# Designs tried in a protein design run: peptides against a protein of PDB entry 4AID. Part 55

Target 1, 242 residues: chain A of PDB entry 4AID
Amino acid sequence: FDIKRKTIEWGGKTLVLETGRIARQADGAVLATMGETVVLATAVFAKSQKPGQDFFPLTVNYQEKTFAAGKIPGGFFKREGRPSEKETLVSRLIDRPIRPLFVKGFKNEVQVVVTVLQHDLENDPDILGMVAASAALCLSGAPFMGPIGAARVGWVDGAYVLNPTLDEMKESKMDLVVAGTADAVMMVESEIQELSEEIVLGGVNFAHQQMQAVIDAIIDLAEHAAKEPFAFEPEDTDAIKA

## One batch from the design tools (peptide; made by RFdiffusion4, then SolubleMPNN)

Design b2_p13_4_s4 (from b2_p13_4, 7 letters changed)
Fold by OpenDDE base, seed 5:
Structure b2_p13_4_s4 (fold): chain B 242 residues (1-242), chain A 13 residues (1-13)
Amino acid sequence: as target 1 above (242 residues)
Amino acid sequence: SHVERLRALQAEL
């Protein structure tokens, strides 16, 4: 097996991005680990557009499967076949920053699946899932103009905290999730308790700075493990308006 | 097909 791995220290934790061991039939597949939380992201895309496809058919599915339920609180009580509210929200959280980064005019079906394999009860798999999805897309050869990074920022004891633990988040006055490219913030989602706009904007900037190490790690992994770019030429849609 | 690839991924998990 041609296993490629990138390891970085990120927010005082080890982030591992691995490809080539699992899900090799995907266009891209990344096993991401932070602490003892483990996610698998897979990206698959159609090599042709469906007849009559008028929009970009991206589907993102984040799932915390019942086999991980021995390590995920409440996982045993998930009714098979319906996403939880969390799974629905995290699926949207991953979708939002990646959707605009596909080449304009690309209307081939794309499916991103993020599966939580293990949860340590300290590290939330949502941020890890965003990072893994970004990496899987970059490896896939899809016309995705990533990578994105992602970060959660807390405000604990009057300071920014990168990717706070679930316990630190109970003391946090901010739950700020940011995703972006090297050059731009693409998405902000925030829950804030009595904080100034200045602190929140500072949190967005802090997140964007801290995610650069993740972006660089995805690029390094892609340089060593990405598939050849899928040959896609956008149809000149300006010629149809004439 | 795209669906066959997804099924194969589901069988590896």
Scores: peptide ipSAE 0.014, ipTM 0.494, DockQ to the pose 0.028
Fold by OpenDDE base, seed 1:
Structure b2_p13_4_s4 (fold): chain B 242 residues (1-242), chain A 13 residues (1-13)
Amino acid sequence: as target 1 above (242 residues)
Amino acid sequence: SHVERLRALQAEL
């Protein structure tokens, strides 16, 4: 197997991005690890557009399924059933920043699946899932204008904390999730307890600065492991106005 | 490279 791995120190934790071992049938596949939390992101895209396709058919599916059931409290065999509230929310958190980054006019079906394989009960797999999904898309050859980075920011003891643990989050006055490119913030989601707008805006800036190391790590992985770009030319929409 | 293409495309946004 041609296994490529990137490892960085990120917020005092080791982030590992790996490709080439699992899900080799996908267009892109990344195994991401932080602490003992492990996620698999896969990206698959159709090589043609369906006749009459009028919208971009992107599907994002985040799942905390049975493989992690030995470490997830209350993860007893949820039947093939409706996504949990968390799975639905995290699927949207991944979708929101990646959807606008596809080349305009690309209407081939794209499926991103993020599967939690292991949970350490300290590192939430949502941020790791966002990073892994971004990396899998960059490896896929799809016309995706990523990478995105992502970060969670807490406010504990009067300071910003990058990717607070589940225990640190109990003492946090802020749950701020940010996703962006190297140059732009693409998404903010925030739950805040009695903090000034200045602290919140500072948290967005802190998140965007801290995610650059992740963006650079995805770029480095893509330089060594990305597939050739899919040959896509948007239909010349200017020719229909004549 | 694929990454140069991604970067070039990011600079057009």
Scores: peptide ipSAE 0.029, ipTM 0.708, DockQ to the pose 0.808
Fold by OpenDDE base, seed 4:
Formats: structure tokens, C-alpha cells, sequence
Structure b2_p13_4_s4 (fold): chain B 242 residues (1-242), chain A 13 residues (1-13)
């Protein structure tokens, strides 16, 4: 197996991005680890557009499998086949920042699947899922203008905390999830308890600064493991409106 | 073009 691995220190934790061991049949596949939380992201895209396809058919599926459920809070037997409310919300959190980064006019089917393999009860798989999905897309050769980074920001004891643990989050006045490229914030989702707009905006900026190391790590992994870019030319009708 | 920027981004990746 030609295994490529990038390891960085991120928010006082080790982030590992690995490819080449699992899901080699996907266009891109990344195993992401932080602490003992482990996610597998896979990206698959169709090599042709369906006749009469009018919209971009991106599907994002975040799932926490039952074998990890013994370590997932509230993970009573997820019946196979229907996403939980959490899985639906996290699937949208991953979808929102990646969807606008596909090349305009690309209407081939894209499927991103994020599977939680292990949960340590400290590191939430959602942020890892966002990072892993970004990395898997960058490795895939799909016309994706990533990478994105992602970060959760807490506000604990009057300071910003990068990717707070589940225990630190109980004391946090902010649950701020940010995703973006190197140059731009693409998505903000926030739950705020009586904080000023200035603190929240500072949290967005903090998240965007802290995710640069993740973006750089995805780039470094892609330099060593990305597939050749898929040959895609947008139809001339979409090029005139940019 | 947007495609040239993508190819540049994909070549920088």
C-alpha cells in the first residue's frame, strides 16, 4: 500500500490526514484522526453528466455507524437507513461550504460520504468530517476549488478556544463553526449565549486564521497523493456570465 | 478563465 500521511499540531492536538489504505475504489478517500476520534471521508464523482441534468447533483452523507455507537453520547441503536437529526445537520454543515466551490456548469453526480469510525468523547467528528471531506475532494480530481478548512470556536473563561472538547463546550458561551478557503469565509454557523457581535466576529476571524494550517496540510497531502484533474470544460453558455 | 484558475489551484495542490 502506498500510504501518504500528513500530521500537524492543531489547537494543541495532533491532526492526522491519511490516504491510500482504505476505500481505494473511491475517487478520493481520507482517514482523518484527532485524538482518538476517527472519520473516513470518501468522494466519488460521475465521469459524465446525465442527459437533461439541470442542477448540480451533490450528495453529502455524514453517518455515525453503530459500531462506534458504544462511544457516542446519545447513540442508542441508530436503525440502519435513516439519518438522525445530528447526521442530517452535519451533512448540511459539510455541504454548505463545499457546494459553491465546484466549477460552474459541472453537473456530474458527486457523492461525499463521511463515516465516523471511532469517537473519543472529547473531539466531535463534525469538524473532522468537514476537513476529511475537503481533503477527499482535493485528492479525487473532481473540479473542486478547495481545499476548505473548518474550525469550531468556543468562548471559555473570556478567551477563544479552538475545537473545544465536549467537556469544555459545556462551559463555552459560544459554539461557532466556521468553514472557508485560504482567502474567504464560506460558512458560519453559530449558537451564542449573550455575547457581543464584536466577540462573535473576532471568533470568525480566529477560526479562519486557525484553519490555514489545515488548508496547508490538505494541500501538502494532495501534492503527494491527488489524482490527475478530471478533464472538464464548462459549456460556453456558463462562461459568458462570470 | 475560471478553468485556468482551477487548473492553477489543482496544479498548486
Amino acid sequence: as target 1 above (242 residues)
Amino acid sequence: SHVERLRALQAEL
Scores: peptide ipSAE 0.024, ipTM 0.668, DockQ to the pose 0.147
Fold by OpenDDE base, seed 2:
Structure b2_p13_4_s4 (fold): chain B 242 residues (1-242), chain A 13 residues (1-13)
Amino acid sequence: as target 1 above (242 residues)
Amino acid sequence: SHVERLRALQAEL
């Protein structure tokens, strides 16, 4: 097994990104760990476009499997086959920032699957899933213009908190999820209680700053473990230079 | 950008 691993300290927690042990049949596969929360992201892409494909067929599936249910609130009642509301929302949170980063004209089928393997009841697997999906895509050889980073920001006791625990989130006046590249914010999702726009904007900036370490970690992992880029010629090469 | 670095790596492969 050619196992590559990147470990960083991030918001006072250890983030581990690992490839080469699990799901090696995927184009990209990353095992991501933060605390005792563990996710597997896999990226697979078709090597050809379907005849008559008119849209980019990206599918993102975040799932919390029943085997992890002993550590996932409400997991004991998850029936196989229908995503929960949370799984649907998190799938969209992952989809939103990655979708625009594919090379224009790429219409091969892409499937990103994020599976929660373990939950610690402190670290939400959504942020970790976003990071893992980004990393898996960067390793895959797909024409993905990532990485993205992601961060959750809370507002607790008059301060920003990076990736608050589920318990800290009960006291937080903000649930702000941000995803972005090194250069740009790609997605913001926020639930806010009685905070000024200034505090919220400051939270977005804080998130974007804090995710740079994750972006750098994904790049470092990709430098050591990425597959050769898929030979894809976009119809419009000028869109790659911008 | 980090994207440009990743692109450069992708072009060198």
Scores: peptide ipSAE 0.061, ipTM 0.750, DockQ to the pose 0.142

Design b2_p13_5_s1 (from b2_p13_5, 7 letters changed)
Fold by OpenDDE base, seed 1:
Structure b2_p13_5_s1 (fold): chain B 242 residues (1-242), chain A 13 residues (1-13)
Amino acid sequence: as target 1 above (242 residues)
Amino acid sequence: MKIESIDVKELLK
């Protein structure tokens, strides 16, 4: 197996991005690890557009499968069934920042699947899933203008905390999830307890600064492991509506 | 908040 791995220290934790071991049949596949939380992201895209396709058919599916020997919070053995509230929310958190980064006019089917393989009960797999999905897309050869980074920011004891643990989040006055590119913020989701706008904006800036190391790690992994870019030329008709 | 794309420099002004 040609296994490529990038490892960085990120917020006092080791982030590992790995490709080439699992899901090699996907266009892109990344195994991401932080602490003992492990996610698999896969990206698959159709090599042709369906006749009469009028919208970009991107599907994002985040799933917390109960194969972890640990108690996934809130998961009794759910049969193949409706996504949980968390799975639905995280699927949207991944979808929102990546959707606008596809080349305009690309209407081939794209499927991103993020599967939680292990959960350590400290590191939430949502941020890790966002990072892994970004990396899988960058490896796929799809016309995706990423990477995105992502970060959660807490406010604990009058300071910003990058990717607070589930226990640190109990003491946090902020749950701020940010996703963006090197140059732009693409998504903000926030739950705030009696904090000033200045602290929240400072949190967005802190998140964007801290995610640069992740963006750089995805770029480095892609330089060594990405597939050849899919040859896509948008039809001239979609260029005129800028 | 749904942000399609915001330059970080614009958010901090």
Scores: peptide ipSAE 0.019, ipTM 0.632, DockQ to the pose 0.222
Fold by OpenDDE base, seed 3:
Structure b2_p13_5_s1 (fold): chain B 242 residues (1-242), chain A 13 residues (1-13)
Amino acid sequence: as target 1 above (242 residues)
Amino acid sequence: MKIESIDVKELLK
């Protein structure tokens, strides 16, 4: 097994990104760990476009499987076969920032699957899932102009908190999820209790600064483990307008 | 909010 691993300290927790052990049949596969929360992200893309494909067929599926249900709050009755409200929301949180970063004109089918393998009851697997999905895409050879970083920001005792625990979030006046590239914010999702716009904007900036270490970790992993880039030349649509 | 790529340098001005 050619196992590549990147480990960083991030918000007082160890983040591990690993590839080469699991799901080797995928184009990209990353096992990501933060604390004792563990997710597997896989990226698969078609090597050809379907005839008549008019839209970019990206599918993102976040799943908190039933075997982890003994450690997931509310997991006792996850009906196999329908995503929960949380799984649907997190799938969208992953989709939103990655979708714009595919090369324009790429219309091959892309499937990203994030599976929660373990939950520690402290670290929410959503942020970890976003990071893992970004890493899996960067390893895949798909024409993805990532990586994306992600961070959750809380506001506890008059300060920003990076990736607050589930217990710290009970005291937080902000649940701010940010995703972005090294240079840009791509997505903001927020639930805010009576905070100024200045504090919220400061939270977005804080998130973007704190995710740089994750972006750098994904780049370093990709330099050592990425597949050869898929040869995709966008049709020069500018030549048709002349 | 869908923020298409906002340059963080523009958000901080």
Scores: peptide ipSAE 0.014, ipTM 0.591, DockQ to the pose 0.239
Fold by OpenDDE base, seed 5:
Structure b2_p13_5_s1 (fold): chain B 242 residues (1-242), chain A 13 residues (1-13)
Amino acid sequence: as target 1 above (242 residues)
Amino acid sequence: MKIESIDVKELLK
């Protein structure tokens, strides 16, 4: 197996991005680990557009499967067949920043699946899932103008905390999730308890700075393991408006 | 719980 791995220290934790071991039938597949939380992201895209496809058919599915539920509180009680509220929210958190980064006019079906394989009860799989999805897309050869990075920022004892643990988050006055490229912030999602706009904006900037190491790690992984770019020429839609 | 999703193009202006 041609296994490629990138390891970085990130927010005082080891982030591992690995490809080539699992889900090799996908266009891109990344096993991401932070602490003892483990996610598998897969990206698959159609090599042709469906007849009559008028919109970009991106589907993102984040799943905390019942086999990981032996370590996930409440995971045993998930009714098979409906996403939890969390799974629905995290699927949107992944979708929002990646959707605008596809080449305009690309209308081939794209499926991103993030599966939580293990949860350590300290590191939330959502940020890890965002990072893994970004990496899987960059490896896939899809016309995706990523990578994105992602970070969670807390506000604990009057300071920003990168990717706070679930226990640190209980003391946090901010739950700020940011996703972006090297040059731009693409998405902000926030839950704030009586904090100034200045602190929140500072948190967005902090997140964007801290995610650069992840972006660089994805780029390095992609340089060594990405598939050849899918040859896609956008139809000159400007010629149809004339 | 108001989840305010802010498009960053508005936050960085």
Scores: peptide ipSAE 0.010, ipTM 0.597, DockQ to the pose 0.072
Fold by OpenDDE base, seed 4:
Structure b2_p13_5_s1 (fold): chain B 242 residues (1-242), chain A 13 residues (1-13)
Amino acid sequence: as target 1 above (242 residues)
Amino acid sequence: MKIESIDVKELLK
Protein backbone atom coordinates (compact mmCIF):
# COMPACT_ATOMS: atom_id res chain seq x y z
CA PHE B 1 0.00 0.00 0.00
CA ASP B 2 1.34 3.44 -0.88
CA ILE B 3 0.04 5.32 2.15
CA LYS B 4 0.51 9.07 2.21
CA ARG B 5 -0.01 10.89 5.48
CA LYS B 6 0.05 14.51 6.53
CA THR B 7 0.10 15.39 10.22
CA ILE B 8 -0.26 18.87 11.67
CA GLU B 9 -0.90 20.39 15.04
CA TRP B 10 -4.17 22.30 14.82
CA GLY B 11 -5.84 24.09 17.71
CA GLY B 12 -3.72 22.12 20.19
CA LYS B 13 -4.80 18.80 18.62
CA THR B 14 -3.16 16.49 16.11
CA LEU B 15 -4.91 16.42 12.74
CA VAL B 16 -3.98 13.48 10.51
CA LEU B 17 -4.95 13.22 6.86
CA GLU B 18 -4.24 9.81 5.33
CA THR B 19 -4.79 8.34 1.88
CA GLY B 20 -3.98 5.06 0.13
CA ARG B 21 -5.13 2.49 2.74
CA ILE B 22 -8.94 2.50 2.51
CA ALA B 23 -11.49 3.01 -0.30
CA ARG B 24 -8.87 2.87 -3.10
CA GLN B 25 -11.70 2.31 -5.62
CA ALA B 26 -12.90 5.91 -5.09
CA ASP B 27 -11.51 8.76 -7.17
CA GLY B 28 -10.38 10.32 -3.89
CA ALA B 29 -10.40 8.89 -0.38
CA VAL B 30 -9.13 10.41 2.86
CA LEU B 31 -9.08 9.04 6.36
CA ALA B 32 -9.02 12.00 8.72
CA THR B 33 -8.33 11.79 12.44
CA MET B 34 -8.49 14.38 15.18
CA GLY B 35 -8.06 13.05 18.68
CA GLU B 36 -9.83 9.71 18.52
CA THR B 37 -12.54 10.95 16.13
CA VAL B 38 -12.09 9.30 12.73
CA VAL B 39 -13.90 9.97 9.46
CA LEU B 40 -13.57 8.53 5.98
CA ALA B 41 -14.36 10.83 3.08
CA THR B 42 -14.73 9.46 -0.44
CA ALA B 43 -15.20 11.38 -3.65
CA VAL B 44 -16.42 9.72 -6.85
CA PHE B 45 -17.26 11.47 -10.10
CA ALA B 46 -18.67 10.32 -13.42
CA LYS B 47 -16.34 10.55 -16.40
CA SER B 48 -19.17 11.74 -18.66
CA GLN B 49 -22.22 13.95 -18.44
CA LYS B 50 -25.68 12.42 -18.83
CA PRO B 51 -27.54 13.56 -21.95
CA GLY B 52 -29.87 16.45 -21.09
CA GLN B 53 -28.23 17.13 -17.70
CA ASP B 54 -29.19 20.75 -16.98
CA PHE B 55 -27.83 21.14 -13.43
CA PHE B 56 -24.70 20.09 -11.54
CA PRO B 57 -25.57 16.74 -9.88
CA LEU B 58 -23.54 16.96 -6.67
CA THR B 59 -24.61 14.66 -3.83
CA VAL B 60 -23.08 14.97 -0.37
CA ASN B 61 -23.87 12.33 2.24
CA TYR B 62 -22.60 12.59 5.79
CA GLN B 63 -23.36 9.48 7.82
CA GLU B 64 -22.67 8.29 11.34
CA LYS B 65 -22.62 4.49 11.16
CA THR B 66 -24.33 2.37 13.79
CA PHE B 67 -21.05 0.81 14.99
CA ALA B 68 -19.94 4.30 16.06
CA ALA B 69 -23.42 5.03 17.50
CA GLY B 70 -22.54 3.48 20.87
CA LYS B 71 -20.15 6.43 21.30
CA ILE B 72 -22.21 9.15 19.56
CA PRO B 73 -24.29 11.40 21.84
CA GLY B 74 -27.95 10.96 20.92
CA GLY B 75 -26.94 8.16 18.51
CA PHE B 76 -29.86 5.88 19.29
CA PHE B 77 -30.17 3.13 16.66
CA LYS B 78 -30.54 5.07 13.43
CA ARG B 79 -32.85 3.01 11.26
CA GLU B 80 -30.89 2.13 8.15
CA GLY B 81 -31.91 4.32 5.22
CA ARG B 82 -33.04 7.75 6.51
CA PRO B 83 -30.50 10.43 7.46
CA SER B 84 -30.94 11.90 10.90
CA GLU B 85 -31.48 15.62 11.28
CA LYS B 86 -27.77 15.96 12.20
CA GLU B 87 -26.65 13.95 9.17
CA THR B 88 -28.85 16.08 6.90
CA LEU B 89 -27.52 19.30 8.44
CA VAL B 90 -23.84 18.28 8.22
CA SER B 91 -24.33 17.06 4.64
CA ARG B 92 -25.51 20.60 3.82
CA LEU B 93 -22.58 22.16 5.73
CA ILE B 94 -20.21 20.17 3.51
CA ASP B 95 -22.22 20.78 0.30
CA ARG B 96 -22.54 24.57 0.60
CA PRO B 97 -18.84 25.58 0.45
CA ILE B 98 -17.76 22.92 -2.10
CA ARG B 99 -20.59 23.32 -4.65
CA PRO B 100 -19.52 26.75 -5.99
CA LEU B 101 -15.87 25.62 -6.33
CA PHE B 102 -16.55 23.19 -9.18
CA VAL B 103 -15.65 24.49 -12.62
CA LYS B 104 -18.63 26.20 -14.27
CA GLY B 105 -20.33 23.93 -16.78
CA PHE B 106 -19.19 20.71 -15.09
CA LYS B 107 -22.36 18.60 -14.90
CA ASN B 108 -20.94 15.12 -14.33
CA GLU B 109 -22.31 13.31 -11.28
CA VAL B 110 -20.23 13.85 -8.14
CA GLN B 111 -20.76 11.88 -4.96
CA VAL B 112 -19.09 12.82 -1.70
CA VAL B 113 -19.61 10.42 1.19
CA VAL B 114 -18.34 11.16 4.68
CA THR B 115 -18.56 8.28 7.12
CA VAL B 116 -17.90 8.63 10.82
CA LEU B 117 -15.86 5.60 11.83
CA GLN B 118 -15.08 6.60 15.40
CA HIS B 119 -16.13 9.36 17.80
CA ASP B 120 -14.13 10.32 20.89
CA LEU B 121 -16.94 12.39 22.47
CA GLU B 122 -14.67 15.47 22.39
CA ASN B 123 -14.12 16.26 18.72
CA ASP B 124 -17.24 16.65 16.58
CA PRO B 125 -16.93 14.75 13.27
CA ASP B 126 -18.60 17.56 11.29
CA ILE B 127 -15.53 19.85 10.97
CA LEU B 128 -13.32 16.82 10.42
CA GLY B 129 -15.79 15.64 7.77
CA MET B 130 -15.63 19.00 5.97
CA VAL B 131 -11.81 18.86 5.94
CA ALA B 132 -11.79 15.23 4.81
CA ALA B 133 -14.31 15.90 2.02
CA SER B 134 -12.19 18.80 0.77
CA ALA B 135 -9.07 16.63 0.81
CA ALA B 136 -10.83 13.73 -0.95
CA LEU B 137 -12.01 16.06 -3.73
CA CYS B 138 -8.51 17.53 -4.15
CA LEU B 139 -7.11 14.00 -4.51
CA SER B 140 -9.82 12.85 -6.93
CA GLY B 141 -8.86 14.72 -10.09
CA ALA B 142 -12.35 16.28 -10.29
CA PRO B 143 -12.43 19.90 -11.56
CA PHE B 144 -12.68 21.23 -8.02
CA MET B 145 -11.07 24.58 -7.25
CA GLY B 146 -10.37 23.72 -3.62
CA PRO B 147 -9.15 22.98 -1.12
CA ILE B 148 -11.50 24.39 1.44
CA GLY B 149 -10.63 24.55 5.08
CA ALA B 150 -13.18 24.51 7.86
CA ALA B 151 -13.20 25.50 11.50
CA ARG B 152 -15.57 25.76 14.42
CA VAL B 153 -15.10 28.78 16.65
CA GLY B 154 -16.35 29.05 20.18
CA TRP B 155 -16.42 31.99 22.54
CA VAL B 156 -15.36 30.81 25.99
CA ASP B 157 -14.31 33.08 28.86
CA GLY B 158 -14.09 36.09 26.54
CA ALA B 159 -11.81 34.42 23.96
CA TYR B 160 -12.06 32.63 20.64
CA VAL B 161 -11.52 28.87 20.85
CA LEU B 162 -10.66 26.84 17.76
CA ASN B 163 -12.68 23.61 17.46
CA PRO B 164 -13.94 23.55 21.05
CA THR B 165 -14.59 20.17 22.59
CA LEU B 166 -18.17 19.12 23.19
CA ASP B 167 -17.64 20.01 26.85
CA GLU B 168 -16.14 23.44 26.05
CA MET B 169 -19.11 24.06 23.72
CA LYS B 170 -21.47 23.83 26.71
CA GLU B 171 -19.76 26.97 28.06
CA SER B 172 -19.46 28.65 24.66
CA LYS B 173 -21.62 31.64 23.72
CA MET B 174 -20.94 30.98 20.05
CA ASP B 175 -21.10 28.02 17.71
CA LEU B 176 -19.59 29.45 14.54
CA VAL B 177 -18.78 27.13 11.63
CA VAL B 178 -16.76 28.70 8.83
CA ALA B 179 -15.55 27.20 5.58
CA GLY B 180 -13.42 28.88 2.96
CA THR B 181 -10.55 28.79 0.50
CA ALA B 182 -7.17 30.38 1.08
CA ASP B 183 -8.57 33.68 -0.22
CA ALA B 184 -12.31 33.62 0.51
CA VAL B 185 -14.95 32.71 3.04
CA MET B 186 -17.47 30.42 1.32
CA MET B 187 -19.82 29.58 4.17
CA VAL B 188 -20.77 30.80 7.62
CA GLU B 189 -23.23 29.12 9.95
CA SER B 190 -23.69 30.49 13.44
CA GLU B 191 -25.61 29.97 16.63
CA ILE B 192 -24.94 32.93 18.89
CA GLN B 193 -25.98 33.85 22.41
CA GLU B 194 -26.09 37.63 22.87
CA LEU B 195 -22.74 38.49 21.24
CA SER B 196 -21.91 41.63 19.29
CA GLU B 197 -21.56 41.58 15.52
CA GLU B 198 -17.93 42.63 16.05
CA ILE B 199 -17.18 39.46 18.03
CA VAL B 200 -18.90 37.33 15.37
CA LEU B 201 -16.99 38.97 12.50
CA GLY B 202 -13.80 38.55 14.51
CA GLY B 203 -14.72 34.87 14.86
CA VAL B 204 -15.07 34.52 11.07
CA ASN B 205 -11.65 36.10 10.61
CA PHE B 206 -10.16 33.90 13.34
CA ALA B 207 -11.62 30.80 11.69
CA HIS B 208 -10.29 31.79 8.27
CA GLN B 209 -6.81 32.41 9.67
CA GLN B 210 -6.78 29.12 11.59
CA MET B 211 -7.96 27.04 8.61
CA GLN B 212 -4.93 28.06 6.50
CA ALA B 213 -2.82 25.34 8.15
CA VAL B 214 -5.46 22.78 7.08
CA ILE B 215 -5.59 24.15 3.53
CA ASP B 216 -1.79 23.93 3.33
CA ALA B 217 -1.90 20.37 4.70
CA ILE B 218 -4.42 19.34 2.02
CA ILE B 219 -2.27 20.94 -0.70
CA ASP B 220 0.81 19.11 0.58
CA LEU B 221 -1.10 15.81 0.62
CA ALA B 222 -2.43 16.44 -2.89
CA GLU B 223 1.06 17.19 -4.26
CA HIS B 224 2.09 13.69 -3.16
CA ALA B 225 -1.10 11.69 -3.78
CA ALA B 226 -3.54 13.46 -6.14
CA LYS B 227 -4.65 11.77 -9.34
CA GLU B 228 -4.10 13.47 -12.65
CA PRO B 229 -6.67 16.22 -13.25
CA PHE B 230 -9.69 15.09 -15.23
CA ALA B 231 -9.57 16.71 -18.65
CA PHE B 232 -12.66 18.92 -18.73
CA GLU B 233 -13.41 21.65 -21.22
CA PRO B 234 -16.52 23.71 -20.51
CA GLU B 235 -18.90 23.99 -23.44
CA ASP B 236 -18.72 27.53 -24.87
CA THR B 237 -22.49 27.96 -24.37
CA ASP B 238 -22.16 28.46 -20.62
CA ALA B 239 -19.72 31.36 -21.12
CA ILE B 240 -22.42 33.44 -22.91
CA LYS B 241 -24.93 33.37 -20.00
CA ALA B 242 -22.79 35.32 -17.54
CA MET A 1 -25.81 33.44 6.35
CA LYS A 2 -25.20 32.31 2.75
CA ILE A 3 -21.92 33.81 1.67
CA GLU A 4 -21.38 32.80 -1.95
CA SER A 5 -17.81 34.10 -1.91
CA ILE A 6 -16.54 36.94 0.25
CA ASP A 7 -12.97 38.03 -0.04
CA VAL A 8 -11.68 38.09 3.53
CA LYS A 9 -10.25 41.52 2.75
CA GLU A 10 -13.83 42.77 2.37
CA LEU A 11 -14.84 41.37 5.77
CA LEU A 12 -12.04 43.41 7.39
CA LYS A 13 -13.40 46.77 6.19
Scores: peptide ipSAE 0.011, ipTM 0.570, DockQ to the pose 0.241

Design b2_p13_5_s2 (from b2_p13_5, 8 letters changed)
Fold by OpenDDE base, seed 5:
Structure b2_p13_5_s2 (fold): chain B 242 residues (1-242), chain A 13 residues (1-13)
Amino acid sequence: as target 1 above (242 residues)
Amino acid sequence: MKIESIDVRALLA
């Protein structure tokens, strides 16, 4: 196995991005760790378009599997098959910022799967899942114009907090999830308690600044471990309007 | 099994 690992300190926590040990059958696969929360992101894409494919068939599936449920409070036997509300939400949080970054005209099937392998009950796997999905796509060779970074911002004791713990989030007046590229904010999702628009906008800027270290870490990992870019030339759709 | 650990500890000073 050729294992590539990138480790950074991020928001006072160690973020580890690893590839090459697991899920090697995927186009891209990243094991991401923050604290004791561990996620596996896999990216798989079809090497051809299906006949009659009229839209970009991206699917994102975030899963908090029951094996991690040994520590998850309320570990009801998830009936196999239906995503929880959280899994559905996080799947959308990952989908939203990545979907626009695929090369226009690319209509090959893309599947991103994020699986929570371990949960420490401090670090929510959603942000980690977003980062891991971004990294897996960058490693895959898919025509993805990433990476994206992601960050959660809290507002605790009159200050911004990067990726607050689940306990710190109880005291937070803001749950702000931001995803973006090096150059742009791609997605904002926020739950706020009586905060000014100025504080929220400041939180978006703070998130975007803080995610640059993650973006750089994904780039560095991709430079050392990415597959060859998939040769995709978009059909010149301008020729059909003539 | 080649493990290349790129431990770039960016000390956020």
Scores: peptide ipSAE 0.000, ipTM 0.387, DockQ to the pose 0.023
Fold by OpenDDE base, seed 3:
Structure b2_p13_5_s2 (fold): chain B 242 residues (1-242), chain A 13 residues (1-13)
Amino acid sequence: as target 1 above (242 residues)
Amino acid sequence: MKIESIDVRALLA
């Protein structure tokens, strides 16, 4: 087993990104841990385009398995087979920032699966899932112009809080999820209680600054563990206009 | 746990 691991301190918690132990049949696979919350992200992509494929077939699936359900807030016995509202929402949170970062003209099927393996009841798996999915794509060799980072920002006692715990979030006037590259914010989702636009914009900036350490950690992991880039030449659509 | 918190009042000053 060629196990590669990156560990950083992030928002006063240890973030671990690991590859090479599990899901080695995927193009990319990352086991991510923050506190005692653990997620597995896998990325797989087709090595050819389907005949007549006209759109980019990216599928993102976030799932919280029932064996963790004894530790998932609101996790009533999920009937096997349909995503919950949370799983659907988090799947979209992962999809939105990554979709624009694929090389234009790439229309091979891509599947990203994020599985919650453990939940500590403090650290929400959604942010960890976004980070893990980004890392798995960067390891895969897919023509993905990542990494993305992600962060949740709270507003507690008149200050920004990076990745507030589920208990800290009860006192937070802001639930702000941000995803971005090193250079740009790609996605913002926010639930705000009576805060100024200035505080919200400051939260976006804070999130983008704080996610740089995660982006750097993914890059470092990819430098040591990424597969060779998939040889993809976009068809020169400019050659048809000549 | 050292929460990395930024007081916005300090950033806007």
Scores: peptide ipSAE 0.007, ipTM 0.487, DockQ to the pose 0.038
Fold by OpenDDE base, seed 1:
Structure b2_p13_5_s2 (fold): chain B 242 residues (1-242), chain A 13 residues (1-13)
Amino acid sequence: as target 1 above (242 residues)
Amino acid sequence: MKIESIDVRALLA
């Protein structure tokens, strides 16, 4: 097995990105670990466009499977087949920042699946899932202009906290999720308790600065393990609508 | 808040 691994220290935790062991049938596949939380992201894309396809058919599916339910709150009551509220929200958090980064005119079907394999009850799989999905797309050969990074920012005892634990989040006055590229913020989702705009903007900046190490780690992994880029030439007609 | 794309430089200005 040609296994490639990148390990970084990130917010006082070890982040591991691994490819080549699992889901080798996907175009891209990344096993991501932070603490004892483990996710598998897979990216698959069609090699042709469907006749008459008028929109970009991107599907993102985040799943907290029942086999991990011994460590996932509420996992025992998930009826097979319907996503939970959390799974629906996290699927959207992943979709929002990645969708704009596909090459204009690319209308081949793309499927991103993030599966929670293990949960430590400390590190939330959502941020890890965003990072893993970004990495899987960068490895896939799809015309994706990533990577994205992602971070959660808390506000605890008058300070920013990168990727607060589930226990630290109970004391946090902010739940700020940010995703972006090296140069841009692509998505902000926030729940805030009586904080100034200055603190919130500072939180977005803090998140963007802290995600650079993750972006660099994905780039380094892709340089060593990415597939050849899919040969895609956009039809000239989509260039004229700028 | 839905932000489609913001240059980080514009957020810090």
Scores: peptide ipSAE 0.018, ipTM 0.621, DockQ to the pose 0.210
Fold by OpenDDE base, seed 4:
Structure b2_p13_5_s2 (fold): chain B 242 residues (1-242), chain A 13 residues (1-13)
Amino acid sequence: as target 1 above (242 residues)
Amino acid sequence: MKIESIDVRALLA
């Protein structure tokens, strides 16, 4: 096993990104850990476009498996087959920032699967899943112009808190999820309780600053473990409809 | 809020 690992301190927690041990059959696979929360992200892409494919067929599936359910709050027996509301929402949170970063004209099928393997009841797997998905795509060789970082920002005791615990979030007046590249914010999702727009905008900036360490960690991992880039040239015909 | 791509440098201005 050629195991590559990047470890950083991030928001007072250890973030570990690991590749090469699990899901080696995927184009990219990353095991991400923060605290005792563990997710596996896999990225797989088709090496050809389907005939008549007119849209980019990206599928993102976030899933919390029943084997982790003993540590997932509200993890009642998820009926096999339909994603929960949470799984649907988190799948969209991952999809939104990554979708625009694929090279225009790339219409090969891409599947990103994020599986929660363990939950510590402190660190929500959603942010970790976003980071892991970004890392898995960067390792895959897909024409993905990442990485993205992601962060959750809370507002607790009059301060920004990076990736608040589930307990700290009960005291937070803000649940702000931000995803972006090194240069740009790609997605903001926010639930806010009686905060000024200034505090919210400051939260977006705080998130973007704090995610740089994660972006750098993904780049460092990719330098050591990425597959060769998939040779893709868009057909000139897709450039004319811009 | 869908922010398609905001240059963060523009948010700091």
Scores: peptide ipSAE 0.009, ipTM 0.560, DockQ to the pose 0.231

